# Ledger of designs, part 46: peptides against a protein of PDB entry 5B16

Target 1, 136 residues: chain A of PDB entry 5B16
Amino acid sequence: TPSRINHNERLEFLGDAVVEFLTSVHLYYLFPSLEEGGLATYRTAIVQNQHLAMLAKKLELDRFMLYAHGPDLCRESDLRHAMANCFEALIGAVYLEGSLEEAKQLFGRLLFNDPDLREVWLNYPLHPLQLQEPNT
Target 2, 136 residues: chain A of PDB entry 5B16 as posed
Amino acid sequence: TPSRINHNERLEFLGDAVVEFLTSVHLYYLFPSLEEGGLATYRTAIVQNQHLAMLAKKLELDRFMLYAHGPDLCRESDLRHAMANCFQALIGAVYLEGSLEEAKQLFGRLLFNDPDLREVWLNYPLHPLQLQEPNT

## One batch from the design tools (peptide; made by RFdiffusion4, then SolubleMPNN)

Design b2_p15_7_s2 (from b2_p15_7, 8 letters changed)
Fold by OpenDDE base, seed 1:
Structure b2_p15_7_s2 (fold): chain B 136 residues (1-136), chain A 15 residues (1-15)
Amino acid sequence: as target 1 above (136 residues)
Amino acid sequence: SKLEKLRELLDKLVA
């Protein structure tokens, strides 16, 4: 049977894809006139380890990491990477056990502290040229 | 606008 570590790595793999997908979809709808390069730039910024680690910190995952694995996370970069991975695993788990919608809601809530911006991110109006495209 | 504010935050992430 797979170890918990292997399971977490699998969840991370799934979560990475979910985060990438959600980010891509939302950016696509939010910025209908933005070229691919710009969309990719925003996506990279959103899903980079540094940013995901910040989102993880909002969930106090840093406390968990330091408590459980402090000796292995002496470097700031190591902690950041671990937190980002843990965040991805969490999103993966939410998607797996719940739904894409639930993952979307959680991700959106963490992305922006401002509820108005959350609403824009989550409930964006469809561009006229996007009306025939599937919803997020 | 709210969208503009959102974009500003994204720009900060890029920076």
Scores: peptide ipSAE 0.659, ipTM 0.951, DockQ to the pose 0.910
Fold by OpenDDE base, seed 2:
Structure b2_p15_7_s2 (fold): chain B 136 residues (1-136), chain A 15 residues (1-15)
Amino acid sequence: as target 1 above (136 residues)
Amino acid sequence: SKLEKLRELLDKLVA
């Protein structure tokens, strides 16, 4: 039986792929005229460690990490990296135990504080209910 | 538009 560490690393591996995939898909649909280079630039920004760490902070993973692994996370950069990995593991777990849809919803909710932007991110192209105000 | 606002935030993230 794999150790907890091994299990978390495996979840991280899976979550990394899920985050990358979801990001890619949503960007692809959101910006149908944007070239590959532009899409890749946005994707890189979204999935970079420092950004994922910020998302993790919204879940108060920073407090958890310091509690559980404080002695090993003396540097802010180390904490950030660990938080990003933990976030990936979380998404991996949500996908594994739940579904891609659940992972998508969680990820989208954390990406944007603005509910309107969440809606655009999650439901682009426009859902029939959004057709009343297509230019908003 | 909402999409434009979203893109603006992404641009900030890239910067």
Scores: peptide ipSAE 0.657, ipTM 0.949, DockQ to the pose 0.892
Fold by OpenDDE base, seed 4:
Structure b2_p15_7_s2 (fold): chain B 136 residues (1-136), chain A 15 residues (1-15)
Amino acid sequence: as target 1 above (136 residues)
Amino acid sequence: SKLEKLRELLDKLVA
């Protein structure tokens, strides 16, 4: 049986792929005229440690990390990195024990505070119809 | 539009 640390690292590995996949798919459909370079740039920005750490803060993972690993997280950069890893592990766990849809919903809800933007993000396949809406 | 607003947020993440 793998240690808890190894298990978290494995979940992080899985979560990293899930986050990247979801991000890629949504960007692809949301911006059909955007070139590969632009898509890649947005993806990088979304999945970078700094951003994932911000998403993790919405789940108050910073409090958890400081409680569990405070002495090792004296630097802000160390905390961000740890939080990003923990966030990925969480997404990995949600996918593993739940579904891709559940991971999608959680990730989407955290990406945007604005519920209207959440809806746009989550409904990427309906892009052409969404553009027909007055407030899109 | 909402999509434009989303795009703007993404642009801010890139910057």
Scores: peptide ipSAE 0.658, ipTM 0.949, DockQ to the pose 0.894; fails the geometry check
Fold by OpenDDE base, seed 5:
Structure b2_p15_7_s2 (fold): chain B 136 residues (1-136), chain A 15 residues (1-15)
Amino acid sequence: as target 1 above (136 residues)
Amino acid sequence: SKLEKLRELLDKLVA
């Protein structure tokens, strides 16, 4: 069987795709008049390591990482990168063992502290021109 | 609106 490290890397691979997909879909529906470049800019900002690490802190992954891997994470940048990877692996695991909907809900809850913004993000309205497009 | 507030937050992430 593969090592735990290899397994986490595989989950990270999957989670990266899930986070990218969810972000893309939500941005697409939320901003129907925004050009591709603008959508891409927002997506990059949301999925960048620095931001994902901040989301990971809400799950107290920083405490976990320092406890489990402290000797190898003496730099803040190293910790952020590791936390982002761990966050992706977590999302990957939620998708794999749960569902895309569960991953969506978890990600959305972490993205915004404001419940009103969470609602808009998770329950985005469909633009008239988007009605003929897939609902996902 | 809520959407406008959301966009403002995203703009801060981009900055």
Scores: peptide ipSAE 0.657, ipTM 0.952, DockQ to the pose 0.900

Design b2_p15_7_s3 (from b2_p15_7, 8 letters changed)
Fold by OpenDDE base, seed 3:
Structure b2_p15_7_s3 (fold): chain B 136 residues (1-136), chain A 15 residues (1-15)
Amino acid sequence: as target 1 above (136 residues)
Amino acid sequence: SLLEKLRQFLDELVA
């Protein structure tokens, strides 16, 4: 229904911001010597539709999408776009119904299959130079 | 190091 579609679009809107924010924060702290251009490049790569669709696939959203919307997803690019949007809506829902921490944990778990990389991403220490900043 | 591995991971995403 139009009402349900509108609701999902709103969650997608929120989720897009949450994913962008979490990515920015983690990159900022993990790479204190990386210039803004480098940070932005990594952020773009993480939040692009192709990557978010891959994360969505880990949740088997592809199976869900094909089951529910198969006739409308005849092109691979259409499926990828739909999966990315669905992933954003999911993160938005997790944030809305739960917390930013829960959204962070879910996103981090999906980003990395390597548990060591997952750990460093989620539980990074503050760099000494960052501790010198007044608003950190 | 872990940071080097992470950097490599991200570089692959950029490519």
Scores: peptide ipSAE 0.691, ipTM 0.955, DockQ to the pose 0.857
Fold by OpenDDE base, seed 4:
Structure b2_p15_7_s3 (fold): chain B 136 residues (1-136), chain A 15 residues (1-15)
Amino acid sequence: as target 1 above (136 residues)
Amino acid sequence: SLLEKLRQFLDELVA
């Protein structure tokens, strides 16, 4: 329905911001000596449609999209774009109905198949000065 | 280190 479509688009809007924020925060803390350009480069790579679509595939959203919208997704690029949007909407929904923490956990779990990398991403070490001033 | 491994992961993602 048109209302459902609009709702999904709104969730996508929210999810886009959440993904962007979480990515930015984690990169900022993980790489305290990395310049803005490097941080931005990594962020772009993480949040680009190609990558988000891969994350979406881990949730089998490709099967969902093909079932629901198959005739409109005849190209791989179209499917990728749709999956990325759906992934953002999902993250938006998790944030909206749950919390930022839940969104962070879901996103982090999907980012890495390697549990060690997942752990360091989710529980990154803080810079000594940041530890001294955690409320800044 | 894990951070280096993470860096490598990200570099590959950028490439």
Scores: peptide ipSAE 0.693, ipTM 0.956, DockQ to the pose 0.889
Fold by OpenDDE base, seed 5:
Structure b2_p15_7_s3 (fold): chain B 136 residues (1-136), chain A 15 residues (1-15)
Amino acid sequence: as target 1 above (136 residues)
Amino acid sequence: SLLEKLRQFLDELVA
């Protein structure tokens, strides 16, 4: 129904912001000496549709999308875009119905197959300067 | 270090 479509788009809107925020925060803390341009470059790479679609595949959203929308998603680029949007909507829903922490955990688990990288991403140490300004 | 490995991961993602 149109209502469900609109709701999904709203969730996508929210999820996009959540993904951007989480990515920004983690990069900021993990790389305290990296200039803004570098941070922005990494953020762009993480949140771009191509990458989010890859994360979506880990949840088998591709199978879901093909089942639900197959004839309209014959081109891979269309499928990637749809999968990225669906992924954002999912993150939005997790945040909305759960918490930012749950969204963070889910996103982190999907970002890295390497458990060590996952751990450092989710549980990064604070830089001394960051410790001096804990409220920032 | 893990941070270095993470940096490498991200660099590959950018490429």
Scores: peptide ipSAE 0.687, ipTM 0.955, DockQ to the pose 0.887
Fold by OpenDDE base, seed 2:
Structure b2_p15_7_s3 (fold): chain B 136 residues (1-136), chain A 15 residues (1-15)
Amino acid sequence: as target 1 above (136 residues)
Amino acid sequence: SLLEKLRQFLDELVA
């Protein structure tokens, strides 16, 4: 059986793909007139290490990482990278042991502090929402 | 609109 480290790396590998996929799908449906370059730009921004680390911080992974790996994470950039990887591993685990839907819900919940944006992100197409709140 | 608000959020994230 693989070590815990190997397992985490494998989960990270899976989670990376899940995060990329979910991001791509949501952007694709939310912005049907946006060209590939624009979609790719938004995707890059969402899944970059700095942003994923911010999402990880919402789960207090920074405190956990410093507790568990403090000596190895002396630099802020190292901590950020590790947090991003840990976040991907978490999403991978949620997908693996739960479902894509559960991964989607967790990711969406963390992406937005604004509940309105969260709802828009998670509940496309926008047609029904536009009918309910045309001025928003 | 909410879509515009979302786009603004993403634009800020890109910056």
Scores: peptide ipSAE 0.683, ipTM 0.952, DockQ to the pose 0.844; fails the geometry check

Design b2_p15_7_s4 (from b2_p15_7, 6 letters changed)
Fold by OpenDDE base, seed 5:
Structure b2_p15_7_s4 (fold): chain B 136 residues (1-136), chain A 15 residues (1-15)
Amino acid sequence: as target 1 above (136 residues)
Amino acid sequence: SNLEKLREFLDELVK
């Protein structure tokens, strides 16, 4: 039986993939004329530690981390990294125990405070040329 | 459009 730490690391591994996959799919459909480099740039910005940590704050994971690991997280950069990892583990757990759709909804809700942007992100239109691509 | 606003959001995030 893996330790609690090992389990969290496994969930983080899964969550990292889920976050990157969801981000990639949404960007691909939202910007059909954007070159690969541009898509990759947006993806990097969305999934980088500092951004995921910002999303984690919306779930008050910063308070959780300071409570559970305060002495080890005296540096802001360390806290940010830990929050990002915990966020990934959370998404991994939502996917594992729920569904990809639930992970998608949670991630989308956290990405945008603006409901209009959230709506576009979650309910993007399918473009004619994208009809030739495999359904995702 | 909302898509344009989304792109602006992402452009700002890249900075």
Scores: peptide ipSAE 0.691, ipTM 0.957, DockQ to the pose 0.923
Fold by OpenDDE base, seed 4:
Structure b2_p15_7_s4 (fold): chain B 136 residues (1-136), chain A 15 residues (1-15)
Amino acid sequence: as target 1 above (136 residues)
Amino acid sequence: SNLEKLREFLDELVK
């Protein structure tokens, strides 16, 4: 229904902001000497549709999308775009119904298959010069 | 280090 579509798009809107925020915060703390351009480059790579779609596959959203929208997703690029949007909506929903912490944990868990990388991503140390800044 | 591994991961992601 149109209302369901609107709701999903609203969740996507929220999720997009959450994903970008979390990515920005983690990159900022993890790489205190990296210039803005480098931070932005990493952020873009993390939040681009192609990457988010890969994360979505870990949740088997591809199966969901093909089941629900198969006839409309003939091209790989169409499926990728839809999966990325659905992933954002999911993160938005987790934030909305849960918390930013829960969204952070889910995103981090999906971002890395390597548990060691998950750990450093989720539990980054604060740089001495960053201690004066409000934590997020 | 794990941070270095993370950097490498991100570099690969950037391509």
Scores: peptide ipSAE 0.694, ipTM 0.957, DockQ to the pose 0.913
Fold by OpenDDE base, seed 2:
Structure b2_p15_7_s4 (fold): chain B 136 residues (1-136), chain A 15 residues (1-15)
Amino acid sequence: as target 1 above (136 residues)
Amino acid sequence: SNLEKLREFLDELVK
């Protein structure tokens, strides 16, 4: 039987893949003329630890981490990394216990405070957008 | 457009 830590690490492993996949799919369809380098640059920015930690703060994971692991997270970089990992584990858990759609919805809601950006990210058809570009 | 706004958001995130 895996320990709680081992379970969290496994969820983190799964969540990392889910976050990468969702990000890749949305970028691919939203920017059909963007070259691979541009897609990769945006993906890196979205999934980097600093950004995921910021998303984790919206779930008050910073308070949780400080209460549960404060002595081990006295450095801001350590806290940021731990929050990013915890966020990935959470997305992994949502995918595992729920669905990819539920993970997609949660991730999209956290990515954008602006409802207009949230809507375009979540609701644009996952196929070429050439004919719909004038309406964006 | 909302897509342009999204791109601007991502450009800021890359910084």
Scores: peptide ipSAE 0.689, ipTM 0.954, DockQ to the pose 0.893
Fold by OpenDDE base, seed 1:
Structure b2_p15_7_s4 (fold): chain B 136 residues (1-136), chain A 15 residues (1-15)
Amino acid sequence: as target 1 above (136 residues)
Amino acid sequence: SNLEKLREFLDELVK
């Protein structure tokens, strides 16, 4: 395996954990009454390859992937998987070179086109004792 | 509410 590919796989490994962690934390705070099964279901939906590939498309990673690996990606499922992996590597790189906060901000911006949903996701509902006005 | 909208978004994503 080429060194660059190995490096990308390492970043993917890190990014996978970051995406998983961020998703888990946000869901945990956003839905305090939701049971573990429900939290896990939402997490799975957010981090599954199909969804991450859609997020990757917003960054035009599909164009990059086809340019770099077109001959090796003859199926949509193959492209989707590769795009998801590339997205994870990108998040991993942002975390590695920047911070968890930067990764969180980028991930949140990509998750939602709706600015209202983005706001809710990035800014957790406050504890009832901290509420000055409705945040829903 | 925005939280309700978020939940609806996630419910659609689960499908």
Scores: peptide ipSAE 0.691, ipTM 0.955, DockQ to the pose 0.877

Design b2_p15_8_s1 (from b2_p15_8 with S2E V7L E9A)
Fold by OpenDDE base, seed 3:
Structure b2_p15_8_s1 (fold): chain B 136 residues (1-136), chain A 15 residues (1-15)
Amino acid sequence: as target 1 above (136 residues)
Amino acid sequence: SELLERLRAFLDSLV
């Protein structure tokens, strides 16, 4: 049977694809006039290790990582990389055990502290019943 | 829209 380390790496592999896919789809629909280069720039910014590590902090993964792996994470860059990988593994697990929709909701919830921005990210284009809302 | 402009600004801050 595969080791637990091997299993986590497999989940990370899956999660990386899910994060890339969700980011791509949302950017594509939100910015229909933005050229491919601009879309790619925003995607890179969203999925880069330093950003995913910040999202991981919202789940308090930093506290978990330091507790479980502190001696191996003396450098901030090492911690950031490990946190980003762990975040991807979590998204992979949510997709695997749940659904793409659940992964989308979790990712979107973590991306934005502002509920209005979260709403537009998760629900764009807007459903016809939402078109008349003042803050659309 | 105003919301999309705010979203764009947020994304720009990540670059």
Scores: peptide ipSAE 0.690, ipTM 0.951, DockQ to the pose 0.832
Fold by OpenDDE base, seed 4:
Structure b2_p15_8_s1 (fold): chain B 136 residues (1-136), chain A 15 residues (1-15)
Amino acid sequence: as target 1 above (136 residues)
Amino acid sequence: SELLERLRAFLDSLV
Protein backbone atom coordinates (compact mmCIF):
# COMPACT_ATOMS: atom_id res chain seq x y z
CA THR B 1 0.00 0.00 0.00
CA PRO B 2 2.91 2.38 -0.58
CA SER B 3 0.93 4.12 -3.29
CA ARG B 4 -1.95 4.84 -0.93
CA ILE B 5 0.41 6.18 1.70
CA ASN B 6 2.11 8.43 -0.81
CA HIS B 7 -1.25 9.66 -2.01
CA ASN B 8 -2.31 10.54 1.52
CA GLU B 9 0.96 12.34 2.10
CA ARG B 10 0.42 14.34 -1.06
CA LEU B 11 -3.09 15.23 0.03
CA GLU B 12 -1.74 16.22 3.41
CA PHE B 13 0.75 18.49 1.70
CA LEU B 14 -2.02 20.17 -0.23
CA GLY B 15 -4.35 20.34 2.74
CA ASP B 16 -1.70 21.90 4.91
CA ALA B 17 -1.42 24.74 2.44
CA VAL B 18 -5.19 25.14 2.18
CA VAL B 19 -5.66 25.26 5.95
CA GLU B 20 -2.79 27.71 6.25
CA PHE B 21 -4.18 29.91 3.51
CA LEU B 22 -7.76 29.96 4.76
CA THR B 23 -6.62 30.68 8.29
CA SER B 24 -4.33 33.47 7.14
CA VAL B 25 -6.93 35.15 4.96
CA HIS B 26 -9.67 35.13 7.56
CA LEU B 27 -7.41 36.33 10.36
CA TYR B 28 -6.05 39.08 8.14
CA TYR B 29 -9.48 40.52 7.41
CA LEU B 30 -11.08 39.84 10.78
CA PHE B 31 -8.36 41.67 12.68
CA PRO B 32 -7.17 44.58 10.53
CA SER B 33 -5.39 46.25 13.44
CA LEU B 34 -3.60 43.17 14.69
CA GLU B 35 0.13 43.16 14.05
CA GLU B 36 1.86 40.37 12.17
CA GLY B 37 3.06 38.72 15.34
CA GLY B 38 -0.45 38.44 16.67
CA LEU B 39 -1.76 37.12 13.38
CA ALA B 40 1.00 34.54 13.30
CA THR B 41 0.29 33.50 16.87
CA TYR B 42 -3.37 32.87 16.15
CA ARG B 43 -2.56 31.09 12.91
CA THR B 44 -0.15 28.80 14.70
CA ALA B 45 -2.73 28.09 17.35
CA ILE B 46 -5.38 27.20 14.79
CA VAL B 47 -3.22 24.95 12.64
CA GLN B 48 -1.20 23.22 15.34
CA ASN B 49 -1.52 19.46 15.55
CA GLN B 50 -3.32 19.58 18.88
CA HIS B 51 -6.06 21.77 17.50
CA LEU B 52 -6.41 20.02 14.17
CA ALA B 53 -6.66 16.75 16.04
CA MET B 54 -9.58 18.17 18.00
CA LEU B 55 -11.24 19.10 14.74
CA ALA B 56 -10.53 15.61 13.48
CA LYS B 57 -12.29 14.17 16.51
CA LYS B 58 -15.44 15.96 15.45
CA LEU B 59 -15.32 13.81 12.34
CA GLU B 60 -14.57 10.73 14.43
CA LEU B 61 -11.24 10.31 12.70
CA ASP B 62 -9.85 9.02 15.97
CA ARG B 63 -12.01 5.94 15.65
CA PHE B 64 -10.90 5.54 12.08
CA MET B 65 -7.24 5.88 12.96
CA LEU B 66 -7.42 3.46 15.85
CA TYR B 67 -9.18 0.95 13.66
CA ALA B 68 -6.66 1.28 10.87
CA HIS B 69 -3.46 1.94 12.79
CA GLY B 70 -4.17 1.13 16.41
CA PRO B 71 -0.97 -0.76 17.15
CA ASP B 72 1.12 2.19 16.02
CA LEU B 73 -0.86 4.78 17.94
CA CYS B 74 -0.43 3.72 21.53
CA ARG B 75 0.71 7.21 22.54
CA GLU B 76 -1.74 10.07 22.67
CA SER B 77 0.76 12.31 20.92
CA ASP B 78 1.10 9.81 18.10
CA LEU B 79 -2.64 9.67 17.71
CA ARG B 80 -2.90 13.47 17.65
CA HIS B 81 -0.21 13.73 15.02
CA ALA B 82 -1.84 11.08 12.88
CA MET B 83 -5.26 12.66 13.22
CA ALA B 84 -3.91 16.08 12.33
CA ASN B 85 -2.26 14.67 9.23
CA CYS B 86 -5.40 12.84 8.28
CA PHE B 87 -7.43 15.99 8.77
CA GLU B 88 -5.11 17.90 6.47
CA ALA B 89 -5.37 15.15 3.90
CA LEU B 90 -9.14 15.36 4.12
CA ILE B 91 -9.12 19.11 3.57
CA GLY B 92 -6.74 18.58 0.69
CA ALA B 93 -9.08 16.05 -0.84
CA VAL B 94 -12.08 18.33 -0.42
CA TYR B 95 -10.21 21.12 -2.16
CA LEU B 96 -8.93 18.83 -4.89
CA GLU B 97 -12.19 17.10 -5.65
CA GLY B 98 -14.45 20.02 -4.80
CA SER B 99 -13.36 23.60 -4.38
CA LEU B 100 -11.69 26.05 -2.08
CA GLU B 101 -15.15 27.20 -1.05
CA GLU B 102 -16.09 23.70 0.02
CA ALA B 103 -12.87 23.38 1.98
CA LYS B 104 -13.56 26.75 3.57
CA GLN B 105 -17.05 25.70 4.57
CA LEU B 106 -15.95 22.41 6.06
CA PHE B 107 -13.08 23.98 7.94
CA GLY B 108 -15.26 26.79 9.26
CA ARG B 109 -17.98 24.42 10.35
CA LEU B 110 -15.49 22.43 12.37
CA LEU B 111 -13.64 25.40 13.82
CA PHE B 112 -16.64 26.68 15.73
CA ASN B 113 -19.42 25.03 17.62
CA ASP B 114 -20.95 28.48 18.10
CA PRO B 115 -22.96 29.25 14.97
CA ASP B 116 -22.62 33.00 15.46
CA LEU B 117 -18.84 32.83 15.52
CA ARG B 118 -18.91 30.45 12.59
CA GLU B 119 -20.88 32.90 10.51
CA VAL B 120 -18.54 35.74 11.40
CA TRP B 121 -15.56 33.63 10.43
CA LEU B 122 -17.07 32.48 7.16
CA ASN B 123 -18.66 35.71 6.04
CA TYR B 124 -16.67 38.61 7.44
CA PRO B 125 -15.64 40.66 5.57
CA LEU B 126 -16.17 38.90 2.27
CA HIS B 127 -19.93 39.03 2.61
CA PRO B 128 -22.19 41.39 4.52
CA LEU B 129 -23.37 40.17 7.88
CA GLN B 130 -26.97 39.17 7.99
CA LEU B 131 -29.30 41.75 9.49
CA GLN B 132 -30.40 39.23 12.07
CA GLU B 133 -26.87 38.61 13.31
CA PRO B 134 -25.36 40.41 16.29
CA ASN B 135 -22.87 43.19 15.70
CA THR B 136 -19.24 42.23 15.46
CA SER A 1 -17.85 44.02 18.07
CA GLU A 2 -19.05 41.65 20.75
CA LEU A 3 -18.79 38.79 18.29
CA LEU A 4 -15.23 39.77 17.48
CA GLU A 5 -14.45 39.89 21.17
CA ARG A 6 -15.88 36.44 21.62
CA LEU A 7 -13.92 35.26 18.62
CA ARG A 8 -10.79 36.81 20.08
CA ALA A 9 -11.42 35.05 23.36
CA PHE A 10 -11.85 31.77 21.51
CA LEU A 11 -8.58 32.26 19.69
CA ASP A 12 -6.84 33.19 22.92
CA SER A 13 -8.02 29.92 24.38
CA LEU A 14 -6.16 28.06 21.65
CA VAL A 15 -2.85 29.78 22.37
Scores: peptide ipSAE 0.690, ipTM 0.950, DockQ to the pose 0.839; fails the geometry check
Fold by OpenDDE base, seed 5:
Structure b2_p15_8_s1 (fold): chain B 136 residues (1-136), chain A 15 residues (1-15)
Amino acid sequence: as target 1 above (136 residues)
Amino acid sequence: SELLERLRAFLDSLV
């Protein structure tokens, strides 16, 4: 039986992929005229540890981390990294035990405080050329 | 649209 730590790392692995995928898909549809480099830049910005840690704070994971792992997190950078990993593990767990849709909703809800931006992100319009794609 | 422009600006702020 794997340790809880190992299990959490596995969930992190899965969650990383889910966050990456969701981000990629939404950016692709939202900005049909944006070149790959721009898409990649935005994706990197969204999924970087600094940003994910900010999202994690909305779930009060900082308080949780300090309570559970405070002695090992003396630096803010260490806490940020740990929070980002924990956030990924959470998304992974939501996907695993729930669905991709639930993961999408949770992630989108945290990404935007502005309800209008959240709405356009979660319910993005399809471009005419994108509608011509076989699986779109 | 204006919303997409605002979204773009938000994303730019993350870079």
Scores: peptide ipSAE 0.691, ipTM 0.953, DockQ to the pose 0.868
Fold by OpenDDE base, seed 2:
Structure b2_p15_8_s1 (fold): chain B 136 residues (1-136), chain A 15 residues (1-15)
Amino acid sequence: as target 1 above (136 residues)
Amino acid sequence: SELLERLRAFLDSLV
């Protein structure tokens, strides 16, 4: 049987693809006139280790990581990288054990502290009910 | 839309 480490690495592999996919899909629909280069730039920015680590911090994974792996994460850069990987593994697990929709919702919730931006991200193009607000 | 512009600005801040 695979070790927990191997399992986490496999989940990370899956989660990486899910995060990339979700990001790509949302950007594609949100910015229909943006060229591929621009889409790729935003995707890179969203899924880069530094950003994913920030998202992981919202789940307090930093405290968990230091508790569980403190001796191995003495450097800030090492912690950031590990947190990003852990975040990917989490998304992978949510997708695997739940659904793509659940992964989408979790990812979107963490991406934005602003509920209005979150709503746009998750539900673009706007649902008919949202079209009632002209400033959306 | 205003929200899309704000979203764009947010994304720009991540680059």
Scores: peptide ipSAE 0.688, ipTM 0.950, DockQ to the pose 0.823

Design b2_p15_8_s2 (from b2_p15_8, 5 letters changed)
Fold by OpenDDE base, seed 2:
Structure b2_p15_8_s2 (fold): chain B 136 residues (1-136), chain A 15 residues (1-15)
Amino acid sequence: as target 1 above (136 residues)
Amino acid sequence: DELLKKVKEFLDSLV
């Protein structure tokens, strides 16, 4: 059986793909007239280490990382990178043990602090069962 | 449309 480290790296690998996929899908629907280059720019911005680390901080992973790996994370850039990877591993785990829907909900919840914007992200375009259009 | 614009503005801030 693989070590916990190997398991986390594998989850990170999976989570990276899930985050990329979810981001791509939501951007694709949110901006139907945006060119590929623009979509790619937003995707890059969302999934870059600095941003994912910010999302990880919302889950207080920074405190956890410093507690568990303090000696290895003396540099801010190292901590940021590790937090981003940890966030990907978390999303990977949620997808693996839960569902893509659960991963989507978690990611959206962290991506937007504003609940109205979050709902636009999560539900655009509207599902056929939704009764009202978003205030877009 | 207004909320979508705000989403775009938020995303722009990440670039």
Scores: peptide ipSAE 0.699, ipTM 0.954, DockQ to the pose 0.931; fails the geometry check
Fold by OpenDDE base, seed 1:
Structure b2_p15_8_s2 (fold): chain B 136 residues (1-136), chain A 15 residues (1-15)
Amino acid sequence: as target 1 above (136 residues)
Amino acid sequence: DELLKKVKEFLDSLV
């Protein structure tokens, strides 16, 4: 049987793909006129370690990392990378045990603190009834 | 449109 470490690495692998996919899909619909280069730029920004680490911090994963592996993660870059990996593993687990929709919802909730912006991200292209909203 | 603009601004801030 694979160790927990191997399991986490596999989950990270899966989560990486899920995060990339979700990000790509949402960007594609949000910006129908944006060229590939622009889409790729935003995707890179969203999935970069420093950003994913920030999302991980919202889940207080840093607390667990420092408590369990503080001496091994004395460098900020190491901690950031570990947190990003942990975040990916989490998304992978959510997808695996739940669904892509659940992963989408979790990722969206963490990506945007503003509920209105979150709604745009999650539901673009907007439902026809939402297109009539004045604040869109 | 306004919300989409703000989403874009947020994304720009990550770049």
Scores: peptide ipSAE 0.701, ipTM 0.954, DockQ to the pose 0.871; fails the geometry check
Fold by OpenDDE base, seed 4:
Structure b2_p15_8_s2 (fold): chain B 136 residues (1-136), chain A 15 residues (1-15)
Amino acid sequence: as target 1 above (136 residues)
Amino acid sequence: DELLKKVKEFLDSLV
């Protein structure tokens, strides 16, 4: 329905900002010596449709999208774009109905398959109690 | 440092 579509677009708008923010913050603290250009490069890489679509696949959103919108997603690029948008909407919904922390955790879980790398990402900036046992 | 290096390598792979 038009209302549902509009709602999803609004969630996507919100989710886009949340993903952008989380990515920016974590990159900023992870790489304190990296210049703005490098930070921006990594941010772009993380939030690009191709990557977000890969994250969406981990949630099996591809199956959902093909089931719901298959006829409109004949091209791989169309599916990728739709999946990325849906992923953003999902993050937006998690933030809206939950919290930024919950969005952070979900995004981090999907961003890194390796739990050790995930913890590095999620723990920046590090809590003072974590400084005594660095893992980086 | 090793984990951070691996994070960076992962990010580099996305570029």
Scores: peptide ipSAE 0.702, ipTM 0.955, DockQ to the pose 0.918; fails the geometry check
Fold by OpenDDE base, seed 5:
Structure b2_p15_8_s2 (fold): chain B 136 residues (1-136), chain A 15 residues (1-15)
Amino acid sequence: as target 1 above (136 residues)
Amino acid sequence: DELLKKVKEFLDSLV
């Protein structure tokens, strides 16, 4: 029986791939004229530990981490890295026990605070805009 | 287009 630590690492592995995939797909559809280098830059920015940790804070994972592992996470950089990993594991678990759609929805909700921007991000790849709206 | 521009601006802020 694998330890919970090993299980979390496996979930992190899966979640990392899911986050990378979702990010790549949405960027690809949103910016059809953007070159690969630009797409890669945005992807890196979205999935970097610093940003994922910020997303994790929206779920109050920082409080959870400090409660569970506080003595080992005294430095901000250590906490940030752990939070990013935990976030990936969470996404992995959502995908594993739920669906890719559920993972997409969760990630999108956290990625954008603005509901209008969130809507564009979430729906653009699945349902390309057929009708041009003034604000899009 | 405006929303897409704002999305791009947001992403630029992450870089």
Scores: peptide ipSAE 0.699, ipTM 0.955, DockQ to the pose 0.854; fails the geometry check

